# Peptides against a protein of PDB entry 1IK9: the designs that were tried, part 163

Target 1, 211 residues: chain A of PDB entry 1IK9
Amino acid sequence: MERKISRIHLVSEPSITHFLQVSWEKTLESGFVITLTDGHSAWTGTVSESEISQEADDMAMEKGKYVGELRKALLSGAGPADVYTFNFSKESCYFFFEKNLKDVSFRLGSFNLEKVENPAEVIRELICYCLDTIAENQAKNEHLQKENERLLRDWNDVQGRFEKCVSAKEALETDLYKRFILVLNEKKTKIRSLHNKLLNAAQEREKDIKQ
Target 2, 207 residues: chain A of PDB entry 1IK9 as posed
Amino acid sequence: MERKISRIHLVSEPSITHFLQVSWEKTLESGFVITLTDGHSAWTGTVSESEISQEADDMAMEKGKYVGELRKALLSADVYTFNFSKESAYFFFEKNLKDVSFRLGSFNLEKVENPAEVIRELIAYALDTIAENQAKNEHLQKENERLLRDWNDVQGRFEKAVSAKEALETDLYKRFILVLNEKKTKIRSLHNKLLNAAQEREKDIKQ
Target 3, 195 residues: chain B of PDB entry 1IK9 as posed
Amino acid sequence: MERKISRIHLVSEPSITHFLQVSWEKTLESGFVITLTDGHSAWTGTVSESEISQEADDMAMEKGKYVGELRKALLSVYTFNFSKESAYFFFEKNLKDVSFRLGSFNLEKVENPAEVIRELIAYALDTIAENQAKNEHLQKENERLLRDWNDVQGRFEKAVSAKEALETDLYKRFILVLNEKKTKIRSLHNKLLNA

## One batch from the design tools (peptide; made by RFdiffusion4, then SolubleMPNN)

Design b2_p21_1_s4 (from b2_p21_1, 10 letters changed)
Fold by OpenDDE base, seed 5:
Structure b2_p21_1_s4 (fold): chain B 211 residues (1-211), chain C 211 residues (1-211), chain A 21 residues (1-21)
Amino acid sequence: as target 1 above (211 residues)
Amino acid sequence: as target 1 above (211 residues)
Amino acid sequence: MVEEEEKEFKEMEEKLNKALE
């Protein structure tokens, strides 16, 4: 089961933060349980897949688009954009919400809720879920932090090896060239020596012919 | 201000999860505000630095050690180890807690609380803090995840460069040696040619002398 | 003379080859 708790403001009580819980299996489209609380009272309702389909049809909205709007309204938490307005009557237990656009406001959905007899249990369970979620997120954060530290070490190790490889390549090239130059110079000296010997031999032969 | 909310069980109501909030400035030693709730009622008390010091003295415990035990008892949340037992009387508003060791249980501290007139506000604020903490932790998780993905890319980039550098070093060495051998062989051929010319010149001179 | 120079060349080749290993 998936669950989302969001902070909302009711039009009837704008100074009192309310909490909207939605719980569903796999997809919101298959139906959901909605719970509203003010920290003292709680109200719950079950919305079926058939009710969602009927609301979409009544709106002349494609079901997938309608469910997409439900997800935004019910699961996003009150973003600073007053895009969604929530209304609830404690007397009628009627919950409805509107989407506010620049030039038009329209009802997005409505649900009949029931007052919970033991709201304290709902509130306690809601707080427990929040604390459990905090603990899970903390454990995930600690894991990600340790993984980041590992990746940084691994990066530094490879970077250091890379820099050493670059330096070793440059040093190798320089050393090989120096060695090659030495050997080449020895061979050049030998060639020069042999040429000089040939020149001397030719000069001596020319002297012997001149007698 | 620092704040911690934990789930606890009271000895008097072990089937009902209670929530213990502790709020303090910088250090628990400087004093704290404790709030207890069952999701319906709330109780709050302020504990001063002087009261903490007095409780430590009454226990004949070093203050730093005592504050360390307070941090464990009040801030850890109910770990599966029943190391700490919490007691509260709704009639007397007296809260006390014990540390349970294998062979000894002892009172660690006690506080007088006051029943909150508007518990719904305390509960709403507590839920708001939990939701804000969830949002902060989610943002941190998303940041750490993006950083992990960045570090992994950076590691792969350097690793690929390193492997290319290793291969390039090996290729360079092989290429330089091949080139050097070619040049050296040319010089050897030139030396051999010059030696043959010298031998021929010497043989011709020996013929001319015999002639 | 030629044999000694060929020997020196061979020794240099061997030194080069050993520096390659």
Scores: peptide ipSAE 0.018, ipTM 0.821, DockQ to the pose 0.054; fails the geometry check
Fold by OpenDDE base, seed 1:
Structure b2_p21_1_s4 (fold): chain B 211 residues (1-211), chain C 211 residues (1-211), chain A 21 residues (1-21)
Amino acid sequence: as target 1 above (211 residues)
Amino acid sequence: as target 1 above (211 residues)
Amino acid sequence: MVEEEEKEFKEMEEKLNKALE
């Protein structure tokens, strides 16, 4: 089961932060349970897939688009300031919310809620869920931090090996060329020496033929 | 101001999760505010640095060690099962907690609390803090995830460059040696040819002298 | 002299071949 808790402000009680919990199975489109609390009282309602479909039809909105708007309204908390307005009557237990656009305000949805007999249980469970979520997120953060530190070490190790490889390649090339030039020069010197000896021998033979 | 919320079970109400909020400035040793709630009622007390020092003295415990035990008891929630036992009287507003060791149970601390007149405000603020903490931790998780993905890409890039450098070094060495051998062999052939010419010239001269 | 140079050459070839293996 998926759950999202958001803070909202009711038009009737703008100074009192309310908390809106939405719980669903796999997809919000299949229906959800909505719970509203002010930290003292709680109200709950179940919204079925058929009700979501009916609200989409009543709005003349494509269902996927409507569910997308529901997600923004009910799961984002206060989205961008003033985009969604929440209304709740404690007397009628009627909850409705509006989307405020520049030139148009329209009702996005409405739900009948029921007052919870034991709001403390709902509130405790809500706080437990928040604390569990904090603990899970902290554990994830610690894991990601350790992985980040590992990846940084691994990067530094490979970078250091790469730099050594580059330097070793340059050194090898330089050394091989130096050695090659030395050996080549020795062979060139020997060739020159042998050529000179051949020239001298030929000149001496030409002198011996000329007596 | 630092804050930690933990869940505890009271000996008197073991079936009802209570929430213990501890708030402090910089260090727990300088004093703290403790708030207890069951999701309906709330109780608050302030513990001064002098009270902490007195409790440490009464326990005949070194202050740093005592504060370390306070951190474990009050900030860890349910530490390892049954290490800390929490007691609270709603009548006297007396809160005390014990450390349970294998052979010894002892009172770690005791505080007088006061019942909050508007517990809903405390509960709402507590839930707000939890939601803020969730949002902060989520943002941190997203940041760490993006950094992790960046580091992984950077590692792959350097690794690929390193492998190319290794291969290029090996290829360079092989190519340079092949080229060197070719040039060297040409010079060797020339030296051998010149030596043979010198030997032939010397043999012809020796024949001309004998002739 | 020729035999020594051929020996040095052979030793260099052997060293080069061993370095290529």
Scores: peptide ipSAE 0.020, ipTM 0.822, DockQ to the pose 0.051; fails the geometry check
Fold by OpenDDE base, seed 4:
Structure b2_p21_1_s4 (fold): chain B 211 residues (1-211), chain C 211 residues (1-211), chain A 21 residues (1-21)
Amino acid sequence: as target 1 above (211 residues)
Amino acid sequence: as target 1 above (211 residues)
Amino acid sequence: MVEEEEKEFKEMEEKLNKALE
């Protein structure tokens, strides 16, 4: 079961933060349980897949798009742009929410809720879920931090090896060229010396033929 | 202000999860506010630095050690080893907790709490804090994840450059050797040819003298 | 003479090879 808790402000009680819990199995489309609390009372309702489909049809909205709007309204909290407005009557237990566009508000959905007999249990369970989520996220953060530190070390190690490789390549090339130039010069000198000896020998032979 | 919320089980009500909130400024030693709730009622007390010091003295414990035990008891929750036992009387509003060692339990501290008039406000604020903490931790997780992905890319890039550098070094070395061996062999051949010409010239001169 | 030059060349090759090791 997946769950999301968000803060909402009810139009009727804007000074009192309410909490909206939505729980579902695999997809929100398959239905969900909605719970509202003010920290004293709680109200719960179950919304079926058929009700979601009916609401989408009543709105003349494609079901996937409607579910996408439900996800934004019910799971994201009213983000900073107050695009979603929430209404609840404690008397009728009727919950409805609207999407506010620039010049048009439209009802996105409505649910009949039931007052919970033991709100403290629902509230305790909600707090437990929050604390569990904090613990899970902290463990994930610690893991990611350790991985980041490892990756940074590994990067520094490879970078250092790379720099050494570059320097070694340049040094090798320079050394090889110096050595080869030296050897080539020695061989050039030897060739020149041998040519001079041949020239001298030819000149001496020409002198010996001339008596 | 720093805050920690933990789940605790009261000896008197082991079936009902309670929540223990501790809030303090810089250090727990400087004093703290303790809040207990069952999701319906709430109780709060303030513990001063002087009270902490007095409790440490009454226990004949070094203050830093005592504060360390308070931190474990009040901020970690009773970890899985139930080393800390919590007791609360709703009638007297007396809260006390014990450290359980193998064969000895001792009272670690006690606080007089006061029943909160509006527990719903305290509970809402507590849930808000949990949700804020979740959001902060999620943002941190997302940041760390992005950094992890960046570091992995950077590592792969440097590793690839390193491998190319190694291969290029080996190729350069091999190419240089081949070229230099070729040049050396050409020079060796020229030297040998010149030596043979010198030897032949010397032999011809020796024949001409015998003639 | 030729043997000495071949020896010098071989020594140079060996020095080259050793410097490459």
Scores: peptide ipSAE 0.019, ipTM 0.822, DockQ to the pose 0.082; fails the geometry check
Fold by OpenDDE base, seed 2:
Structure b2_p21_1_s4 (fold): chain B 211 residues (1-211), chain C 211 residues (1-211), chain A 21 residues (1-21)
Amino acid sequence: as target 1 above (211 residues)
Amino acid sequence: as target 1 above (211 residues)
Amino acid sequence: MVEEEEKEFKEMEEKLNKALE
């Protein structure tokens, strides 16, 4: 079961924050349970898949688009101000909400709710869910923080090794060239010495031929 | 102001989850406000720094240690089962809690509470705080997740560059040695050729002298 | 790995020096 609690304001009681809980299985399209509370009273209703389909048809809206609008209205919590207007009569237990566009407001949906006999139980369960959600999110955050610290250490370690590898490559190249130059110079000196010996021998032979 | 909400069970009502809110400024040692609710009624009390000091003195406990025990009892939420026992009389509005050790139970603290006139407002504000905390923790979680994904990408990028650097270092060394061997062999061949020319010239001169 | 690569390099340097000798 998925669950979302949102803070809403009713047109009839704009000074009193209400809480709207929606519970569903897998998709909101399959139906949902809606619970409204003011911290003293609670009201609950069940919306079936058939009712959602009927509301979509009555609105001449494609079902997926309608469910998308329901999701925005009912699950967003602090949506942008004034996009959705929520209405509830405690007398009739009739809940309806409107989408407010610049030039047009239209009723997006309506539900008949029932007053809960034991609102304290619903409120306690709602607070329990909030506390459980806080604890789960804290545990996830601590895990992600530790993992983030691990990845940062691992990154620093590889970065340090990479910098050492770059420096070692440059040092290696420089050292190899220096050594090669030394050996080449030795061989060049030997070649020059041998050439001088050959020239001297040739000059001596040319002198010996000239007697 | 710091704030913690915990779930507790009262000895008098073990089947009904109660919620204990503690609010304080900077340190619990400076005093705190405690609020108890069952989702229908609420009770609040203020505990001063002087009362905390007096309770520590009455217990013959070092103040820092006593505040440490208060923090465990009042802020832990789901502490290990049975370590702390909470008692409250709705009639006297007297709240006290005990620390249960293997061989000894002792009263850790006691507070006189007052019944809140508008419990719905306290409950609504408590739910609002829970929802705000959820939203803040979700935002932190999403941030940490994105940062974790970033660090993982950065790690993979540096690791790939490091592996390429290692391979390039090995390839460079191998290539330099191959080139050096080629040049060295050319110089060795030239030296051998010059030596042979010198030997031939010396042999010809020795023939000319014998002639 | 880096220490092993430095060792292999030193060995190759020694081999090159011997081949130059």
Scores: peptide ipSAE 0.018, ipTM 0.820, DockQ to the pose 0.042

Design b2_p21_2_s1
Fold by OpenDDE base, seed 1:
Structure b2_p21_2_s1 (fold): chain B 211 residues (1-211), chain C 211 residues (1-211), chain A 21 residues (1-21)
Amino acid sequence: as target 1 above (211 residues)
Amino acid sequence: as target 1 above (211 residues)
Amino acid sequence: SSLELQKIQKEAQELANEPVL
């Protein structure tokens, strides 16, 4: 079961933050349980897949697009853009929400809720879920932090080995060329010496032929 | 201001999860505000630095050690080891907690709380803080995850460059030796040719002198 | 002798023109 708790402001009680809990299985489209609380009272309703489909049809909206709007409204809370307006009557237990665009507001959905007899249990469970989520996210963050610190060390170690390899390659090239030049110059000197000896021997022979 | 919310079980109401909020400035030792709630009622008290010091003295415990025990009791909740037992009387608003060791239980601290007139506001603020903490931790988690993925790429890139550098160093050494052997062998062949020509010229001159 | 001297002189000049590495 997936769950999301969001803060909402009701048009009737704009000074009091309400909490909207939505719980569903795999997809919001399969239906969901909606719970509203003001921290003292709670109201719960179940929305079926058939009701979601009927609301999409009544709106002449494609079901996937409609569910996409439901997800934005019910799971994000009223984002700072006031794109979604929430209405609830405590007397009728009727919850409805509107999407506000620049020139048009339209009702996106409406649900009958039931007042929970023991709101304290719902509120305690909601707080427990928040505390569990905090603990899980903290454990994930500590794990990711330790992994990032490991990866940074591993990166620095490989980078330092790479720089040493580059320097060692350049040093090897330079050393090999220097050694090769020395040996080649020795061989060139020996060739020149042998050539000069051969020239002298030929000049002496040409003198001996000329008596 | 630092804040921690924990789940506790009261000895008087072991079936009902209570929430213990502790709020302090920089250090718990400087004093703290304690808030208890069952999701319907709330109770708040202020604990001064002087009260913390007095409780440490009454226990004959060093203040830093005592604050270390307070931190474990009040900020971790009853961990799964039941090392800390929490007691609260709704009638007297007296909150006290004990540390349970194998052969000894002792009172660690006691506080007079006051019943909050508007518990819904305290509960709403507590839920808001939980939701803010979840959002902050999620944003940190997403950031750390993206950084982790970046560091993994950067590590793989440097590792691949390092392996290429190692292979390029070995290839360079092998190529330089092969080229050098070719040039050296050419010069050795030229030296041998010139030496043979010089030997022949010397042998011919020795024949001409015997003639 | 003269042709061999010319050949040796040519090879010597080629070796003289080889840059020292």
Scores: peptide ipSAE 0.028, ipTM 0.820, DockQ to the pose 0.502
Fold by OpenDDE base, seed 3:
Structure b2_p21_2_s1 (fold): chain B 211 residues (1-211), chain C 211 residues (1-211), chain A 21 residues (1-21)
Amino acid sequence: as target 1 above (211 residues)
Amino acid sequence: as target 1 above (211 residues)
Amino acid sequence: SSLELQKIQKEAQELANEPVL
């Protein structure tokens, strides 16, 4: 079961923050439970998939677009965007909300709620859910922080090995060329020495022929 | 200002989850505000640094140890550890808590609370704080997740460059040795050819002398 | 032969002109 709690302001009571809880199983399209509270009283209603489909048809709106607007209105929280206006009558238990565009305001949906007999239980459960969510999010934050510190260490280790590999490649090239030049110069010296011996032997033979 | 909200169970009402809020400026030692609620009523009290020091002295406990026990009792939440027992009288507004060890239970502290006239405002503010904390922790989680994904990409990039550097070092060594062997073998062949020419010239001179 | 001596002299001159690396 998915849950979202949001702050809202009612047009009738803009000085009193209300809390809108929405609970659903998989998708908001499959229906949801809505709970409204002012921290003293609570009101609850259940909205079925059939009611959501009927409201979309009555509005002449495509169902996926309508559910997308419900998700923005009911799950976004009190963002400063004056795009959604919430209304609730404590007398009729009628909850409705409007989408306010620049030139057009229209009713997006309406729900009949029922006053909860024991609002303290609903409020306690809502606070429990908030505290559980805080604890889960803190545990996730601590895990992600430790993973970040691990990944940073692993990056520094590979970076240091890479820099050593680059330096070792340059050193290897330099050492191999130095060794090659030494052996090559030794062979060149031996070739020059053999040529000088051959020249001397030829000059001696030319002297022996000239008696 | 620091704040912690915890679930507690009262010995008098173990079926009703209560919420204990503790608020302080820098350290719990400097004093704190305590708020208790059952989701319908709220009670608040202020504890000064002087009262904390006096309670530590009355208990014959070192102040830092006493503050450490207060921090465990008041800030740990309802862990399943039966180590702390909470008591509250709605009639006297007297709150006290005990530390339960295997063989010894003792009163750790006690506070006089006052019933809040408008508990709904305290409850709304408490829920607002929970929702703000959830939003902040979610933003931190999203940031840490993006940073983890960045660090993992950066690690894979350096790892792939390192593997290429290792392979390039081995290839360089192999290529340099192949080129060196070719030039060395050419010089060895030239040395052998010059030695054969010298041997032939010496054999011809030895024939000319016998002639 | 005088031709082989000239060939050896030419090879010796080429080797003398090779720079030391």
Scores: peptide ipSAE 0.029, ipTM 0.819, DockQ to the pose 0.448
Fold by OpenDDE base, seed 5:
Structure b2_p21_2_s1 (fold): chain B 211 residues (1-211), chain C 211 residues (1-211), chain A 21 residues (1-21)
Amino acid sequence: as target 1 above (211 residues)
Amino acid sequence: as target 1 above (211 residues)
Amino acid sequence: SSLELQKIQKEAQELANEPVL
């Protein structure tokens, strides 16, 4: 089962933060359990896949689009723009919410809730879930931090090896060319010396033939 | 102000998870506010730096060691080993806790609490703090995940450049030596040819003198 | 002889004109 807790403001009690818990199996489209609390009382209701389909049909909205709006309203929490208005009557246990656009306000959904007999158990379970989520997120953050520190070390090590490889390639090229030029110039000097000896020998032979 | 929420089991109510909130300024040694809740009622008490010093003296424990034990008892939550036993009387509002070692059990601290008139406000604030902490940890987790993915890409890019640099260095060395050997062998062949021409010219001159 | 001397002179001049690297 997946769950999300959000803080909401009710139109009837704008000064009192309420908490909305939504719990579902696999997908929100398959149905969900909604729980509302003010930290003293709690109310719960179950919404079936058939009710979600009926609400989409009553709105003349495609089911996938309707579930997308439900996800934004019920799971995203109160974003800074009051795009979703929440209403609840503690007397009738009727919960409904509206989407407020600049030019259009419309009811997005409505659910009958039941008052929980033992709200303290629901509140304790909700706090337990929050503390578990904090512990899991802390452990994940510590793991990711250690992995980032490892990856940064590994990057610095490879970067330093790469820079050494570049410098060693340039140094190798320069050294090989310098050594090549030295040996080549020795061979050129030896060739010139042998040509001069051959020219002298030919000039001496031409003198010996001329007596 | 720093704060920590932990779940605890009371000796009087072992089937009911209680929540212990500790709030402090800068250091736990300077004093703290302790709040206990069962999700319906709440109790709060303030512990001063002087009370912490007196409790350390009464225990014949060094203050730094005593504060270290308070930090483990009140901030670490219930670890799987019941090293700390918590006691609370809802009638007297007296809270105390004990450290249980294999061979020694001793009282680690005791505080008088006061029943909160509006426990719902304390519970709502506690849930708000949990939800804020979840949101902060999620944002930090997403940041660390994106940084991890960046560092892994940057590592793969430098690793691929390094491998190309190694291969290019080996190829350069091999190519430069092959080219050098070709030119050197041409010059060696020319030197041998010139030596043979010089030897022949000397042999012909020796024939002409005998003739 | 004279043609060989001219060939040797030409080869010597070509080697003299090769730039030192």
Scores: peptide ipSAE 0.028, ipTM 0.819, DockQ to the pose 0.479
Fold by OpenDDE base, seed 2:
Order: C-alpha cells, then sequence, then structure tokens
Structure b2_p21_2_s1 (fold): chain B 211 residues (1-211), chain C 211 residues (1-211), chain A 21 residues (1-21)
C-alpha cells in the first residue's frame, strides 16, 4: 500500500491546518482511502474505482486525465501555488474540492467521510508513519552520502592514475627519442669514418697510378 | 532551534505509543523544552541548564556524561534495545525515566510537565514539522542521487580515458621501437657495405703492389 | 676509377650533409 500525507486548508477553517492522508494500492485509479484530521478529530472515507470512473464520466473527462487531476489535488499537497480549494462540512461529513482556473472554477471531486470514533489512534498512526518515513529517508541519505564519498575517492584515484599515465607516456616518448638519437648518431659517425677511409684509399690508389 | 521527536512507551500505558518531542538551542546542556503527546492530550515542560546541572550533581555524575545519557534517552528514540524506561502520571503530570542495566536500575531524570489546554495545535505543529522534515530529506535524497549519478558518469569517463592512455602508451612504445629498428638496420647495412668496399680496395692495392 | 671516386665523393658529401638527429 502506498500513502501520502499533505497539509490542506479548508475554506471554512482557513486558520487551522488540516492533514489529508491518501492511501492506495499501486494506482490511485483502483480506488483509495482518504483520511482528514485537524489534530483532534479525524474523518475517513473509501473511494472505489467505480466512483472514480463515475465522477470522470459525469465530468465528461477522460479517466486518465481525471486521475491525473486527483493526483495533483490529493497527493501533491497544497503548494502555495495550488489551484485547488478544499471544502469540508463537519456536520454533513461531506468533503469536496474544486480546481480554480482564471476564468473557470469546477468541482473536481467529492467524498462522504465518516467521523472516526477514536481519532487519537489515527493521529498516533499518522505520526508513526511520518517518523518511519523520516528514519527511512535518513538511512537512504546516509547511504547515498557514503556512496558519494566512495565515488569521489574512486574518481580522484583514477584521475591521479590517469595524470601519471599521461606524464609517463610523455616521459617514455622523450626517453626513447633521446636514446635512439644517441645510437643513430653513433652509426652516422661510423658511416662518415668509413666513407673518409674509402676516399683516402681511392686517392692513394690514384696517386700510385700517376709514376 | 533543534528538535527531535521520538516514540516512547510509558510503563503505565504500554499499549499506547506516546510521542516525545525535545527542542533545544545548540546543545541539550543549555536546557530544553519537552513535549509529550498521546495524539489526544499534550503535556509540556521546560528544563533549565540549572536543573540539568543539579540533577547531574545529585547523581554524582559528570555533567558531560549526564548530558550524554539524556541525549541517548530523550533523542535516540526508544529503539527495541532501549535500556530506558519512561514513566508518566497524568494526575501529577510527573515524567521520569530510568536506565535499566542488568544489575542496576537508576532514575536518570525527572520533569514536571503541564497539560496543554489546546493539544490539537501542538499535534498539528508536530505533524507539520514531520512533513517539513520529510520534504527536506526528500530534497536532500534527490540531490545526492543526482550527484551520485554525476560522479559515476565522471568516474566512467576518466576510467575510459585512463584505459585509452595505457593502451596508447603501449602502442607508442611498440611503434617507436619498430620505426627505430628499421632506421638502425638501414644504418647497419650501410656500415657493412662500406666495410666491404674498404676491404676490396685494400685487397686490390695489395695485388697492385705485388704486381 | 674516376667515376667511382666521384660517386664515393658524392655519397660522402650527402652523408656529411645529413642532419645530426
Amino acid sequence: as target 1 above (211 residues)
Amino acid sequence: as target 1 above (211 residues)
Amino acid sequence: SSLELQKIQKEAQELANEPVL
């Protein structure tokens, strides 16, 4: 089961932060359980896939688009830029929400909720879920931090080996050229010496022929 | 201000998860505010630095060690291996906790709490803090994940450049040796040819003298 | 003999003009 808790403001009680919990299996489209609380009272309702389908049909909206709007309204939380207005009557236990566009407001959905007899259990469980989520996210963050530190060390080690390899390549090229120049110059000197000996021998022979 | 919320079990109400909020400035040693809730009622107390010092002195414990025990009891949460027992009387509003060792149990601290008149505000604020902490930890997690993915790419890129540098070093050495062997062999052949010409010229001159 | 001497002289001059590496 997936769960999301968001803070909302009700039109009737704008000064009191309410908490909207939504719980579902895999997709919101297959239905969900909604819980509303003010930290003293709690209200719960179940929304079926058939109710979601009927609400989409009554709106003449494609189901996937309607579920996309439900996801924004009920799971994104009331961000300060939220175009969603939440309404709840404690008397009728009727919850509804509207999407407010510049030129048009329309009802996006409505649910009948039931007042919970023991709201303290619901509130305690909600706080437990928040604390568990914090602990899980902290453990993930500690793991990711350790992995970042490892990856950074591994990167620095390979970078340092790469720089040493570049320098060693340049040094190898320079050393090989120097060694080969020495050996080539020795061979060139020996060739020149042999040519001079050959030239002298030919000049001596030409002198011996000329008596 | 720093804050920690933990779940605890009271000896008098072991079936009801209670939440212990502790808030402080920089260090627990300078004093703290404690809030206890069961999701319906809330109780608050302020503990001063003087009370912490007095409790450490009464225990004949060094203050830094005592604060270390307070930190474990009040901020670590009641882990399943927790040696801390929490007691609270709703009648007297007296909160105390004990450290349970194998052979010795001792009172670690005690606080007078006051019942909050509007517990719903305290509970709403506590849930808000949990939701804010979740959002902050999620943002940190997303950042660390993106950074891990970046570091892994950067590592792979440098590793691939390093492997290419190693291969290019070996190829350079091999190519330089091949080129130099060719040039050296040409010079060796020219030296041998000149030596043979010199030997022939000397042999011809020796024939001409015998003649 | 004269042509061989000229050839040896030319080869010696070419070898003298080879740049030192």
Scores: peptide ipSAE 0.029, ipTM 0.820, DockQ to the pose 0.542

